# Ledger of designs, part 15: peptides against a protein of PDB entry 2KNC

Target 1, 74 residues: chain A of PDB entry 2KNC
Amino acid sequence: KGPDILVVLLSVMGAILLIGLAALLIWKLLITIHDRKEFAKFEEERARAKWDTANNPLYKEATSTFTNITYRGT

## One batch from the design tools (peptide; aimed at target 1 G20 K28)

Design b2_p17_5_s3 (made by RFdiffusion4, then SolubleMPNN; from b2_p17_5, 16 letters changed)
Fold by OpenDDE base, seed 4:
Structure b2_p17_5_s3 (fold): chain B 74 residues (1-74), chain A 17 residues (1-17)
Amino acid sequence: as target 1 above (74 residues)
Amino acid sequence: ILALLLATLLAVLALLL
């Protein structure tokens, strides 16, 4: 008895849906791995920029402490 | 996932033979 035409049609439709779902899962996985690598680079660059800002000789802290040497407390 | 895809391909082939 040849393959039931309905079984063949349903199996082909199921195979197409599973291939489509697998392609979407692979695509999402690739994006997720890419985004994690890009985020890790961004955090490393941000960490480096924070170290460079702390050592920037043009950065003057807004707080200047002046010791008044002429203050004789009575 | 890959094992499920392979199992479904083998099941489709087994239904076509």
Scores: peptide ipSAE 0.055, ipTM 0.669, DockQ to the pose 0.134
OpenDDE base, seeds 1, 2, 3, 5: peptide ipSAE 0.051, 0.050, 0.050, 0.053; ipTM 0.664, 0.659, 0.659, 0.665

Design b2_p17_5_s4 (made by RFdiffusion4, then SolubleMPNN; from b2_p17_5, 14 letters changed)
Fold by OpenDDE base, seed 4:
Structure b2_p17_5_s4 (fold): chain B 74 residues (1-74), chain A 17 residues (1-17)
Amino acid sequence: as target 1 above (74 residues)
Amino acid sequence: VLEFLLALLLEVLELLK
């Protein structure tokens, strides 16, 4: 009794579909892991840059409050 | 991938005997 030609065809089609799906899932997983690692690095660099913007010695706040010591409010 | 497809093809050909 030879194998049912239909079972062989369905097994080959199923295997090709499973391989294609597995390859797409692996590809998507690798990209997602890469992007999350890169995003975490960018958020850390952005957090550091926010600290560096607070310490930029060239950035003087445009607003300086001067207390006039000679102002005796009448 | 290619080797796995080849192995699968050989298994299918063996089933057909």
Scores: peptide ipSAE 0.045, ipTM 0.647, DockQ to the pose 0.169
OpenDDE base, seeds 1, 2, 3, 5: peptide ipSAE 0.041, 0.042, 0.043, 0.041; ipTM 0.635, 0.633, 0.631, 0.636

Design b2_p17_6 (made by RFdiffusion4)
Pose (drawn by RFdiffusion4):
Formats: sequence, C-alpha cells, structure tokens
Structure b2_p17_6 (pose): chain A 74 residues (1-74), chain P 17 residues (1-17)
Amino acid sequence: as target 1 above (74 residues)
Amino acid sequence: TVVFVVVLVVVAVVVFL
C-alpha cells in the first residue's frame, strides 16, 4: 500500500504485450506463408499458360505439322 | 490477429486489477 506497485507492474505488463508481439510476428507468417504457396502457384500458372499458349497453335491442329515429307502435289 | 491482441489486452487488464 505504501509503495505503488504501479511502476513495477507497468514494466511487467509490457513483457506480456511484448511476448505476444514477438509471437505475433512468428504466427503472422505461419498464417500468411500458407498462402505464399498458392499465391505463387497462382502467378506461376498464369506465367507458363501464356508462354504455353501465346505461341502454340499446333495442338489445335492435331499433333504435328512439318516433318510430313511424303508424296507432294499442290 | 485482432482477437489475439484483445486477449493480450484482457490479460494485461486482469493483471493490472
């Protein structure tokens, strides 16, 4: 009663808030990293799907084009 | 995140009381 136990306690509370802030960062990555995968795999497909479709009109045809050396005509 | 911060604040208030 004489003292005040407020100032000492003020410091102790800071540790709780700080211990959580430290753990907050770690856990923040745990929830965010779970996405980095898809978020990556997402942009990864959009990258290859272009380079893998902006210049591949052979498949639409069938499965080949040249290397068809045979009896010519027209 | 918000819930976690609220829990920390509640624990701090209980300790203060």

Design b2_p17_6_s1 (made by RFdiffusion4, then SolubleMPNN; from b2_p17_6, 16 letters changed)
Fold by OpenDDE base, seed 2:
Structure b2_p17_6_s1 (fold): chain B 74 residues (1-74), chain A 17 residues (1-17)
Amino acid sequence: as target 1 above (74 residues)
Amino acid sequence: IDLLLLLTLLLSLELLL
C-alpha cells in the first residue's frame, strides 16, 4: 500500500511550514545579532568619544570647585 | 524595516494557507 495521499499532503504542508518557520527564526536571529553588534560598536565608539571629550584640554569643566580653605564647617 | 518585513512574511504565510 503506497503512503496514504493524505499523509503525504499533510507531511509536505508540515515540512513547508517548518522550513518557513526555521527561515524566519534564522532571519530574526541574524538581524538580532547584527543589531546587537552594531549597538555594542556604537556604544564602544560613544564611550571612547566621551573619554576623548573628557581629555579634551579645551573642555574646562564649567564647575571649578574652589575648596574654600576658609570654610571651617561649624 | 523589521515590522514591514514581518508584515510581508505574515501576508505570504496567509497566502500559503
Scores: peptide ipSAE 0.027, ipTM 0.559, DockQ to the pose 0.082
OpenDDE base, seeds 1, 3, 4, 5: peptide ipSAE 0.026, 0.027, 0.027, 0.026; ipTM 0.574, 0.568, 0.579, 0.569

Design b2_p17_6_s2 (made by RFdiffusion4, then SolubleMPNN; from b2_p17_6, 15 letters changed)
Fold by OpenDDE base, seed 4:
Structure b2_p17_6_s2 (fold): chain B 74 residues (1-74), chain A 17 residues (1-17)
Amino acid sequence: as target 1 above (74 residues)
Amino acid sequence: IEELLLALLLEVLNLLL
């Protein structure tokens, strides 16, 4: 029996909707994987910058403690 | 996922023939 024209139309419409949904899911997946890789690089660079700040000869601690050797507490 | 896509494609082809 030749293909029912209604079955052909509904199958084509269903296929277009499924392809569109699949394309959106693939797009979202690719972006999510990209963002996770970029975030992992950012956290690695931030970790390196923290280590570099600890070893940077220009880094001066914002807080300096001075012991006043002339202060005899009464 | 691939098996499901192949099964769906075969079902669509079987409905079109």
Scores: peptide ipSAE 0.050, ipTM 0.648, DockQ to the pose 0.159
OpenDDE base, seeds 1, 2, 3, 5: peptide ipSAE 0.046, 0.050, 0.042, 0.039; ipTM 0.627, 0.644, 0.631, 0.619

Design b2_p17_6_s3 (made by RFdiffusion4, then SolubleMPNN; from b2_p17_6, 16 letters changed)
Fold by OpenDDE base, seed 1:
Structure b2_p17_6_s3 (fold): chain B 74 residues (1-74), chain A 17 residues (1-17)
Amino acid sequence: as target 1 above (74 residues)
Amino acid sequence: LDELLALILALVLELLL
């Protein structure tokens, strides 16, 4: 039986739609994986920057404890 | 990707012949 022209037309249209949808899904997946890797790198760099700030010898705590030498607690 | 494209192409050809 020669291919029904309708079956041929619908199969070609269906194939194009499926290929287009698959390409969009793959593209979105690749972007999502890329963005997650970039975000993970950004959070790692931000974590390192916090550790470097916590160990920065230039960081003076705003709270200076002055021992008042004149306070004779009698 | 190429295998998926080949499978889709094979399925289309099987429906066309």
Scores: peptide ipSAE 0.047, ipTM 0.652, DockQ to the pose 0.188
OpenDDE base, seeds 2, 3, 4, 5: peptide ipSAE 0.044, 0.043, 0.043, 0.041; ipTM 0.643, 0.636, 0.637, 0.625

Design b2_p17_6_s4 (made by RFdiffusion4, then SolubleMPNN; from b2_p17_6, 15 letters changed)
Fold by OpenDDE base, seed 5:
Structure b2_p17_6_s4 (fold): chain B 74 residues (1-74), chain A 17 residues (1-17)
Amino acid sequence: as target 1 above (74 residues)
Amino acid sequence: LDLLLLLTLLLALQLLL
């Protein structure tokens, strides 16, 4: 019995769909790995920029704790 | 993923033969 033409057609269509799904999964995986690495780098650069801002001699902390020099805690 | 693809290709080949 020759291969059923319908079975051959469905197998080829199924193979194309599976290759397409595989390509999408690989693409999504590569993007997800890339985005996580880039986001980690961005957060590191943002952390460094925040440290540089905290050490900026022009950065007045918005919280000036006025230690009242007249508060003798006795 | 590759094993599933290989298995599907082998099944497709078996259905073709």
Scores: peptide ipSAE 0.034, ipTM 0.618, DockQ to the pose 0.123
OpenDDE base, seeds 1, 2, 3, 4: peptide ipSAE 0.025, 0.025, 0.027, 0.031; ipTM 0.556, 0.547, 0.555, 0.596

Design b2_p17_7 (made by RFdiffusion4)
Pose (drawn by RFdiffusion4):
Structure b2_p17_7 (pose): chain A 74 residues (1-74), chain P 17 residues (1-17)
Amino acid sequence: as target 1 above (74 residues)
Amino acid sequence: AVVVFVVALVAVAVVVF
């Protein structure tokens, strides 16, 4: 009663808030990192799908083009 | 989920106060 226990307690409360803030950061990555994979695999497909489609009109044809040396004509 | 976590910490701090 005499004292005040408020000031000492104020410091103790700070540790709770701080202990959570520290754990908050760690867990924040745990929930965010779960996405970095897809988020990466996402932009990863969009990268190769271009270089793997902005210049590959051979497949549409069949499965070959040149190296077809044979009886010529026209 | 982060808001709930922060609210849980504030509730624990209030109980301790």

Design b2_p17_7_s1 (made by RFdiffusion4, then SolubleMPNN; from b2_p17_7, 13 letters changed)
Fold by OpenDDE base, seed 2:
Structure b2_p17_7_s1 (fold): chain B 74 residues (1-74), chain A 17 residues (1-17)
Amino acid sequence: as target 1 above (74 residues)
Amino acid sequence: LVDALLLALLLLALELL
């Protein structure tokens, strides 16, 4: 039986669509993995910057502990 | 995965021919 030209055309069109969809899914997956790694790195850098800000010599704690030299703890 | 799908589509196309 000669190839049903319609079946061949539909199979080729279906294959092209599936390859295109697979390429888009792979691309989206790569971006999603990249973005998660970059976001994790950004949050780590932000956490480190917050620790460095806690040691910022310009940050004077609003709480001055006065050592009361006259306080003999009973 | 993609290669296995392409192979399956090729085999299906051959069975229809």
Scores: peptide ipSAE 0.030, ipTM 0.611, DockQ to the pose 0.091
OpenDDE base, seeds 1, 3, 4, 5: peptide ipSAE 0.025, 0.028, 0.026, 0.029; ipTM 0.566, 0.593, 0.577, 0.607

Design b2_p17_7_s2 (made by RFdiffusion4, then SolubleMPNN; from b2_p17_7, 16 letters changed; failed a check: too like the target's own chain)
Amino acid sequence: LILALLLLLLLLVLLLL

Design b2_p17_7_s3 (made by RFdiffusion4, then SolubleMPNN; from b2_p17_7, 16 letters changed)
Fold by OpenDDE base, seed 4:
Structure b2_p17_7_s3 (fold): chain B 74 residues (1-74), chain A 17 residues (1-17)
Amino acid sequence: as target 1 above (74 residues)
Amino acid sequence: LEDLLLLAILQKVLELL
C-alpha cells in the first residue's frame, strides 16, 4: 500500500496554508504589540509634554479671567 | 506600509500552492 498520492498532495497543500496563516497571525500579532508599545510611548510623551507646558514659564493661558473690582452692579 | 507587507506575504503563500 503506497502512500495515497492524493492524501500526500492535500496534506502538503494544507500544511502550506497552515504555515501561511500562522505567518500572517504572527506578523499581525507583532504589529499589534509594536503599535500598542508605540502608542503607550506617545501617550507618555504627551503626558510629559502637558506637564512641561504647565511648568514652562513661557506658557501663558489663552484665557485670562479679570474681576473688575470697580464694577458695582447697580 | 503594513498592508503592502501583508499583501506580499499572501502573494508568496499563493505562489507556493
Scores: peptide ipSAE 0.064, ipTM 0.716, DockQ to the pose 0.168
OpenDDE base, seeds 1, 2, 3, 5: peptide ipSAE 0.062, 0.060, 0.059, 0.059; ipTM 0.708, 0.704, 0.698, 0.679

Design b2_p17_7_s4 (made by RFdiffusion4, then SolubleMPNN; from b2_p17_7, 16 letters changed)
Fold by OpenDDE base, seed 5:
Order: C-alpha cells, then structure tokens, then sequence
Structure b2_p17_7_s4 (fold): chain B 74 residues (1-74), chain A 17 residues (1-17)
C-alpha cells in the first residue's frame, strides 16, 4: 500500500509547525539570555552610579540633621 | 522535548516512505 497521501501531508505540515515552534523557542531563549545579561549590567551601572552619587562631595543629603551645637537645652 | 518530537517526526516520515 503506497504511503497514505493524507498522512504524508499531515506529517509535512507537522514538520513545518515543529520547525517554526523550535525556531521561536530558540529565538525567545537567546533574547531572554541577552536581556538578562544587559539588565544585570544596567543594574550594576545603576548601583555604581548610586555609590558615586553618595560619595559626591557636592551631594548634600536632602536631610541634613543640623545638631545645633549652641542648643544648651535650657 | 522538541528534539525528541523532531526525531519522532523524522522517524514517522522515514517509516511512511
């Protein structure tokens, strides 16, 4: 009995769909790995910039607690 | 999983040919 033409057609369609799905999953995996590396680098740069801002001699904390040295609690 | 499905599909095509 020759190959059932319907089974061959469905197998070829299934192959195309599985190759397409595999390509999408590989693409998503590559993007996800790339984005995680770039985001980790961005958060490291942001952390370093925050540390540099905290050590900036021109940075006055918005909350300067002035302990008035002349306040004798009378 | 995908590689196994592709291998199964290839095997089914080869068995039908």
Amino acid sequence: as target 1 above (74 residues)
Amino acid sequence: LILLLLLLLLLTVLLLL
Scores: peptide ipSAE 0.041, ipTM 0.645, DockQ to the pose 0.104
OpenDDE base, seeds 1, 2, 3, 4: peptide ipSAE 0.040, 0.041, 0.040, 0.040; ipTM 0.625, 0.629, 0.631, 0.643

Design b2_p17_8 (made by RFdiffusion4)
Pose (drawn by RFdiffusion4):
Structure b2_p17_8 (pose): chain A 74 residues (1-74), chain P 17 residues (1-17)
Amino acid sequence: as target 1 above (74 residues)
Amino acid sequence: LVVLVVVLLVVAVVVFL
């Protein structure tokens, strides 16, 4: 009663808040990193789908074009 | 994460009391 045990306690509380803040950052990545994969695989498909579609009109034809050397005509 | 902050604040209040 005489003392105050407030100041000493104030410091102890800081450790609880700090121990959580430290763990908060670690776990923040754990929840966020679980997305980085899809978030990456997301923009990864959108990148290749373009380079893989903005210049590939051969498939729509069938499965070949040139290298068809044979009896000519017209 | 919000739940963790709330738990930490509750624990701090209990310790303070």

Design b2_p17_8_s1 (made by RFdiffusion4, then SolubleMPNN; from b2_p17_8, 14 letters changed)
Fold by OpenDDE base, seed 4:
Structure b2_p17_8_s1 (fold): chain B 74 residues (1-74), chain A 17 residues (1-17)
Amino acid sequence: as target 1 above (74 residues)
Amino acid sequence: LDELLLLTLLLVLELLR
């Protein structure tokens, strides 16, 4: 008995759809893993930059509190 | 991808048998 032409057509269509979906899922997974690794590096560099800002000898806080020793509050 | 293509090709060949 020859192959059922409908079964062959549906199997080929199903195979193409499954391959396309699998390729899209793999692509999305690779991008998502890449982006998470890059984001983790960016947050680490940002954390380091916050520590480096605290140690930047050129950074003076815009606010300096001076205690006026001569101010006797009346 | 290549293994999935091979598996789908084998499935099509078995359906054509």
Scores: peptide ipSAE 0.036, ipTM 0.608, DockQ to the pose 0.207
OpenDDE base, seeds 1, 2, 3, 5: peptide ipSAE 0.023, 0.023, 0.023, 0.032; ipTM 0.545, 0.537, 0.531, 0.595

Design b2_p17_8_s2 (made by RFdiffusion4, then SolubleMPNN; from b2_p17_8, 14 letters changed)
Fold by OpenDDE base, seed 2:
Structure b2_p17_8_s2 (fold): chain B 74 residues (1-74), chain A 17 residues (1-17)
Amino acid sequence: as target 1 above (74 residues)
Amino acid sequence: LDALLLLTLLLVLALLE
């Protein structure tokens, strides 16, 4: 039975659409994984930079908390 | 690219039988 030209045409069109959709899904997945990895790295670097700035002896909080030795809280 | 060409070729052959 010769292939129905219509079945061949619809199957080729369907295959092209599925390949196109698969390529878009792979592309979206790669971007999403890349973006999540880059954000995780950026937040880690920012966390490290915050620790280094907190340990910077030049950032003495300008608030000298004087412990008032005379304050016996009754 | 080559894997897609092979897949399309196999699909065309399977439709010709």
Scores: peptide ipSAE 0.039, ipTM 0.641, DockQ to the pose 0.170
OpenDDE base, seeds 1, 3, 4, 5: peptide ipSAE 0.038, 0.037, 0.035, 0.037; ipTM 0.637, 0.622, 0.621, 0.631

Design b2_p17_8_s3 (made by RFdiffusion4, then SolubleMPNN; from b2_p17_8, 14 letters changed)
Fold by OpenDDE base, seed 2:
Structure b2_p17_8_s3 (fold): chain B 74 residues (1-74), chain A 17 residues (1-17)
Amino acid sequence: as target 1 above (74 residues)
Amino acid sequence: LDALLALTLALVEELLR
C-alpha cells in the first residue's frame, strides 16, 4: 500500500502548524513571565524608594495636622 | 532549524513506511 500522498501532506502541514503554535505559545508565556517579574521588581524598587523618602529627614509632610483642641467629638 | 528538519524527515519516513 503506497503512502496516501494526501495523508502525508496533511500530516506535514499539521505538524508545521502545531510546531508554529507551540513556539508562539512558549514565546508568549516567556514574555508574560518576564513582564510580570520586571513589574514586580519595579513595584519593589518603588516601595523601597517610598520608604527611603519617608525616612529622609528633609521630607517634611506638607500636611500640618492642627489638633483643634476645641473639637468636642460628639 | 536542524532539529525541526530532522523531526520532519523522521515523520515523513514513518508515514512512507
Scores: peptide ipSAE 0.055, ipTM 0.684, DockQ to the pose 0.185
OpenDDE base, seeds 1, 3, 4, 5: peptide ipSAE 0.046, 0.051, 0.038, 0.036; ipTM 0.657, 0.663, 0.631, 0.626

Design b2_p17_8_s4 (made by RFdiffusion4, then SolubleMPNN; from b2_p17_8, 14 letters changed)
Fold by OpenDDE base, seed 4:
Structure b2_p17_8_s4 (fold): chain B 74 residues (1-74), chain A 17 residues (1-17)
Amino acid sequence: as target 1 above (74 residues)
Amino acid sequence: LLELLLATLLLVQELLS
């Protein structure tokens, strides 16, 4: 019995849809992995920048405390 | 993806036989 043309057409359409869906899932997975790696690098750089700021001799504290020497506390 | 393409080609070949 020759191949059923309808079965062949539906199988080809199904194959194309499955390939397209698989390609989109792979693409999304690759982007997600890339973004996670980039975010991890960003958090590492941010953590390092915080440590570098704490040890940077050019860092001046934004807050200065002043003691009024004329205040007698009475 | 290549394996999926090969599997689909084999399936089409089986359906055409």
Scores: peptide ipSAE 0.063, ipTM 0.702, DockQ to the pose 0.251
OpenDDE base, seeds 1, 2, 3, 5: peptide ipSAE 0.046, 0.048, 0.061, 0.044; ipTM 0.661, 0.663, 0.680, 0.656

## One batch from the design tools (peptide; aimed at target 1 P3 I5 V12)

Design b2_p18_1 (made by RFdiffusion4)
Amino acid sequence: AAAAAAAAAAAAAAAAVA
Pose (drawn by RFdiffusion4):
Structure b2_p18_1 (pose): chain A 74 residues (1-74), chain P 18 residues (backbone only)
Amino acid sequence: as target 1 above (74 residues)
Amino acid sequence: not in this file (backbone only, 18 residues)
């Protein structure tokens, strides 16, 4: 009663808040990193799908074009 | 009296922390 135990306690409360803040950051990555994979795999597909479609009209045709040396005509 | 007040404060602080 005489003392106040408020000031000392104020410091102890800070450790709880701080211990959580430190763990908060760690766990923040654990929830966020789970996405970095799909977030990456996402942009990854969008990158290759272009380079892999903005210049590949051969497949629409069938499965080849040149290297068809044979009896010519027209 | 000052030593008994300090001991009672220390015990109350330990109980609060627990």

Design b2_p18_1_s1 (made by RFdiffusion4, then SolubleMPNN; from b2_p18_1, 17 letters changed)
Fold by OpenDDE base, seed 4:
Structure b2_p18_1_s1 (fold): chain B 74 residues (1-74), chain A 18 residues (1-18)
Amino acid sequence: as target 1 above (74 residues)
Amino acid sequence: LLEELLREALQKLLELIS
């Protein structure tokens, strides 16, 4: 039987839509995995920076506590 | 694996057109 032109057209349209959807899902998945790995590295580097700060003799805390010896608590 | 899936899809399309 000759090809049903409508079936062929609908199948091609459906295939294109499915391929497009699959490509978007793969792209989103790759980005999500990449972002999670990058975020994990960032948190690890931040944790290391906190440890390195403790071991870095050049680090000075931005906050200083001063005890006012003249304050009598009145 | 992707090539096999593509070949199967093309074969099904060809069968639909024949």
Scores: peptide ipSAE 0.052, ipTM 0.667, DockQ to the pose 0.048
OpenDDE base, seeds 1, 2, 3, 5: peptide ipSAE 0.045, 0.046, 0.049, 0.039; ipTM 0.639, 0.655, 0.661, 0.629

Design b2_p18_1_s2 (made by RFdiffusion4, then SolubleMPNN; from b2_p18_1, 16 letters changed)
Fold by OpenDDE base, seed 4:
Structure b2_p18_1_s2 (fold): chain B 74 residues (1-74), chain A 18 residues (1-18)
Amino acid sequence: as target 1 above (74 residues)
Amino acid sequence: DELERLLLALKLLEELIA
């Protein structure tokens, strides 16, 4: 009894669809892992940049506190 | 688990084509 040609065709089509879906899921997973690693590095570099700005003699804080010497706090 | 599922699916496909 030869395999039912319709069953073979449907099984092949189903297999191709499943392989395609699996490939998309793997691709999405790889991108998600890559993006998380890149984001973690970016946050680490930003954290380091905040530490380095404290040691950078060219960094001027945007916030200037003026002590008004004439204000006696009454 | 996923590899075993793939191997099982391939085996079932082989049995379907034979």
Scores: peptide ipSAE 0.037, ipTM 0.644, DockQ to the pose 0.048
OpenDDE base, seeds 1, 2, 3, 5: peptide ipSAE 0.035, 0.035, 0.031, 0.033; ipTM 0.634, 0.636, 0.605, 0.634

Design b2_p18_1_s3 (made by RFdiffusion4, then SolubleMPNN; from b2_p18_1, 16 letters changed)
Fold by OpenDDE base, seed 2:
Structure b2_p18_1_s3 (fold): chain B 74 residues (1-74), chain A 18 residues (1-18)
Amino acid sequence: as target 1 above (74 residues)
Amino acid sequence: EELLELLLALLLLLLEVL
């Protein structure tokens, strides 16, 4: 008994859709992994630059802490 | 993220219909 022509047509259509979706998933996954790796490097570089700025001898803290000599913590 | 989940769900649905 030859394969049911309807089953063959539906299986071919389904296979084309599955290949198309798999290609889109792989493409999106590769981009997402790439972007996450680039973002992680950017945040690491930004963190390092913030540490270097905090250790910069030219950086004067905008905040001066004054001890109130008259504050008796009673 | 949602688009990937929707595509995965659609892929699973097509595998169940085949």
Scores: peptide ipSAE 0.056, ipTM 0.687, DockQ to the pose 0.024
OpenDDE base, seeds 1, 3, 4, 5: peptide ipSAE 0.055, 0.041, 0.048, 0.044; ipTM 0.682, 0.647, 0.675, 0.670

Design b2_p18_1_s4 (made by RFdiffusion4, then SolubleMPNN; from b2_p18_1, 17 letters changed)
Fold by OpenDDE base, seed 1:
Structure b2_p18_1_s4 (fold): chain B 74 residues (1-74), chain A 18 residues (1-18)
Amino acid sequence: as target 1 above (74 residues)
Amino acid sequence: ELELLLKEALELLEKLIS
């Protein structure tokens, strides 16, 4: 039973389309994984920068609390 | 599901080369 030339052409076209779609899905998956890893790294660096700011010995808060020892609540 | 897809792919391949 010889293969029908039309069936062969349609199968080749279908295979090319499926390979192209698979390549796009793999590409999107790789980008999504990469972006999530890069975003996680960015958030870690941002959290570290916030921590470093909190522990900066040159940082002085704009607000300071002082207890008035002479206040007896009159 | 993957095994079913492989069986369908084999069936289509046999139809193509028969």
Scores: peptide ipSAE 0.034, ipTM 0.618, DockQ to the pose 0.052
OpenDDE base, seeds 2, 3, 4, 5: peptide ipSAE 0.031, 0.031, 0.033, 0.029; ipTM 0.601, 0.596, 0.606, 0.583

Design b2_p18_2 (made by RFdiffusion4)
Amino acid sequence: AAAAAAAAAAAAAAAAAA
Pose (drawn by RFdiffusion4):
Structure b2_p18_2 (pose): chain A 74 residues (1-74), chain P 18 residues (backbone only)
Amino acid sequence: as target 1 above (74 residues)
Amino acid sequence: not in this file (backbone only, 18 residues)
């Protein structure tokens, strides 16, 4: 009663808040990193799907074009 | 009495810290 135990306690409370803040950061990545994969695999498909479709009209044809040396005509 | 009150406060602070 005489003393105050408020000041000393104020410091101890800081450690709880701080111990959580430190763990908060670690766990924050654990829940965010789980996305980085899809978030990456997401933009990864959008990148290759273009380069892999903005210049590949051969497939729509069938499966080849040139290298068809044979009896010519027209 | 003042020394016993300070020792009880110190013990209570140590318990709270734990």

Design b2_p18_2_s1 (made by RFdiffusion4, then SolubleMPNN; from b2_p18_2, 15 letters changed)
Fold by OpenDDE base, seed 2:
Structure b2_p18_2_s1 (fold): chain B 74 residues (1-74), chain A 18 residues (1-18)
Amino acid sequence: as target 1 above (74 residues)
Amino acid sequence: RLEEELEEALKLAEELAK
């Protein structure tokens, strides 16, 4: 009995759809891993930049605590 | 790799078509 042409066509269509879906999942996974690695490096560099700023002897904190001596809390 | 998987899928389809 020759293969059922309908079964063959459906199997080929199913295989193409599965390969396409797998390719999309792999692509998304690769991008997600890449982006997470880049983000992790960015957060590390940002952490280093904060440390370098804190250790910079020229760094003067822009936040001055102004005690308003005239503020009598009524 | 993807081409190999595609070729394997095509070979499987051809085998199912025999």
Scores: peptide ipSAE 0.056, ipTM 0.716, DockQ to the pose 0.043
OpenDDE base, seeds 1, 3, 4, 5: peptide ipSAE 0.039, 0.035, 0.038, 0.032; ipTM 0.434, 0.415, 0.431, 0.421

Design b2_p18_2_s2 (made by RFdiffusion4, then SolubleMPNN; from b2_p18_2, 15 letters changed)
Fold by OpenDDE base, seed 4:
Structure b2_p18_2_s2 (fold): chain B 74 residues (1-74), chain A 18 residues (1-18)
Amino acid sequence: as target 1 above (74 residues)
Amino acid sequence: KLEEELEEALKLAEELAL
């Protein structure tokens, strides 16, 4: 039996669609892994920046406490 | 999964080609 040209065309079309879908899934997976790694680095850098701020002698806290010496607490 | 689907598609194509 000769190859059914229609079956060959449909199989090739199906293969192209599957390859395209696979490529999109791989691409999405790579992006998702990249984004998670970048987010993890961002959270580490944020935690480090908070630590560095605590250790930076030039950092002045925005919160100031003023004790009113004239307040007698009546 | 995609490899299995491809193998099944190839098997079906082979059965139709006989």
Scores: peptide ipSAE 0.039, ipTM 0.664, DockQ to the pose 0.053
OpenDDE base, seeds 1, 2, 3, 5: peptide ipSAE 0.031, 0.025, 0.029, 0.016; ipTM 0.629, 0.575, 0.619, 0.379; seed 5 fails the geometry check

Design b2_p18_2_s3 (made by RFdiffusion4, then SolubleMPNN; from b2_p18_2, 15 letters changed)
Fold by OpenDDE base, seed 1:
Structure b2_p18_2_s3 (fold): chain B 74 residues (1-74), chain A 18 residues (1-18)
Amino acid sequence: as target 1 above (74 residues)
Amino acid sequence: SLLEELQRALQLALELAS
């Protein structure tokens, strides 16, 4: 069937393209979800580390205030 | 698998053309 052969070829090509695009979208979606979950876990651990630092009595602030006794405020 | 999906697509296209 002559005209049907063209329909078959175009349908196969279209199906392959759609499957490829769908696979890429699913792949990207899975990676994005995975990366966001890992990033969220990382941010949670980072936030916890900051919280623990704030409550750690051994933590020394990078900035120290020193009062100069020779300064008379003039 | 991708091969199975391609085979299914070929079958659907063949059915459409029939």
Scores: peptide ipSAE 0.080, ipTM 0.734, DockQ to the pose 0.049
OpenDDE base, seeds 2, 3, 4, 5: peptide ipSAE 0.058, 0.066, 0.066, 0.040; ipTM 0.697, 0.705, 0.691, 0.673

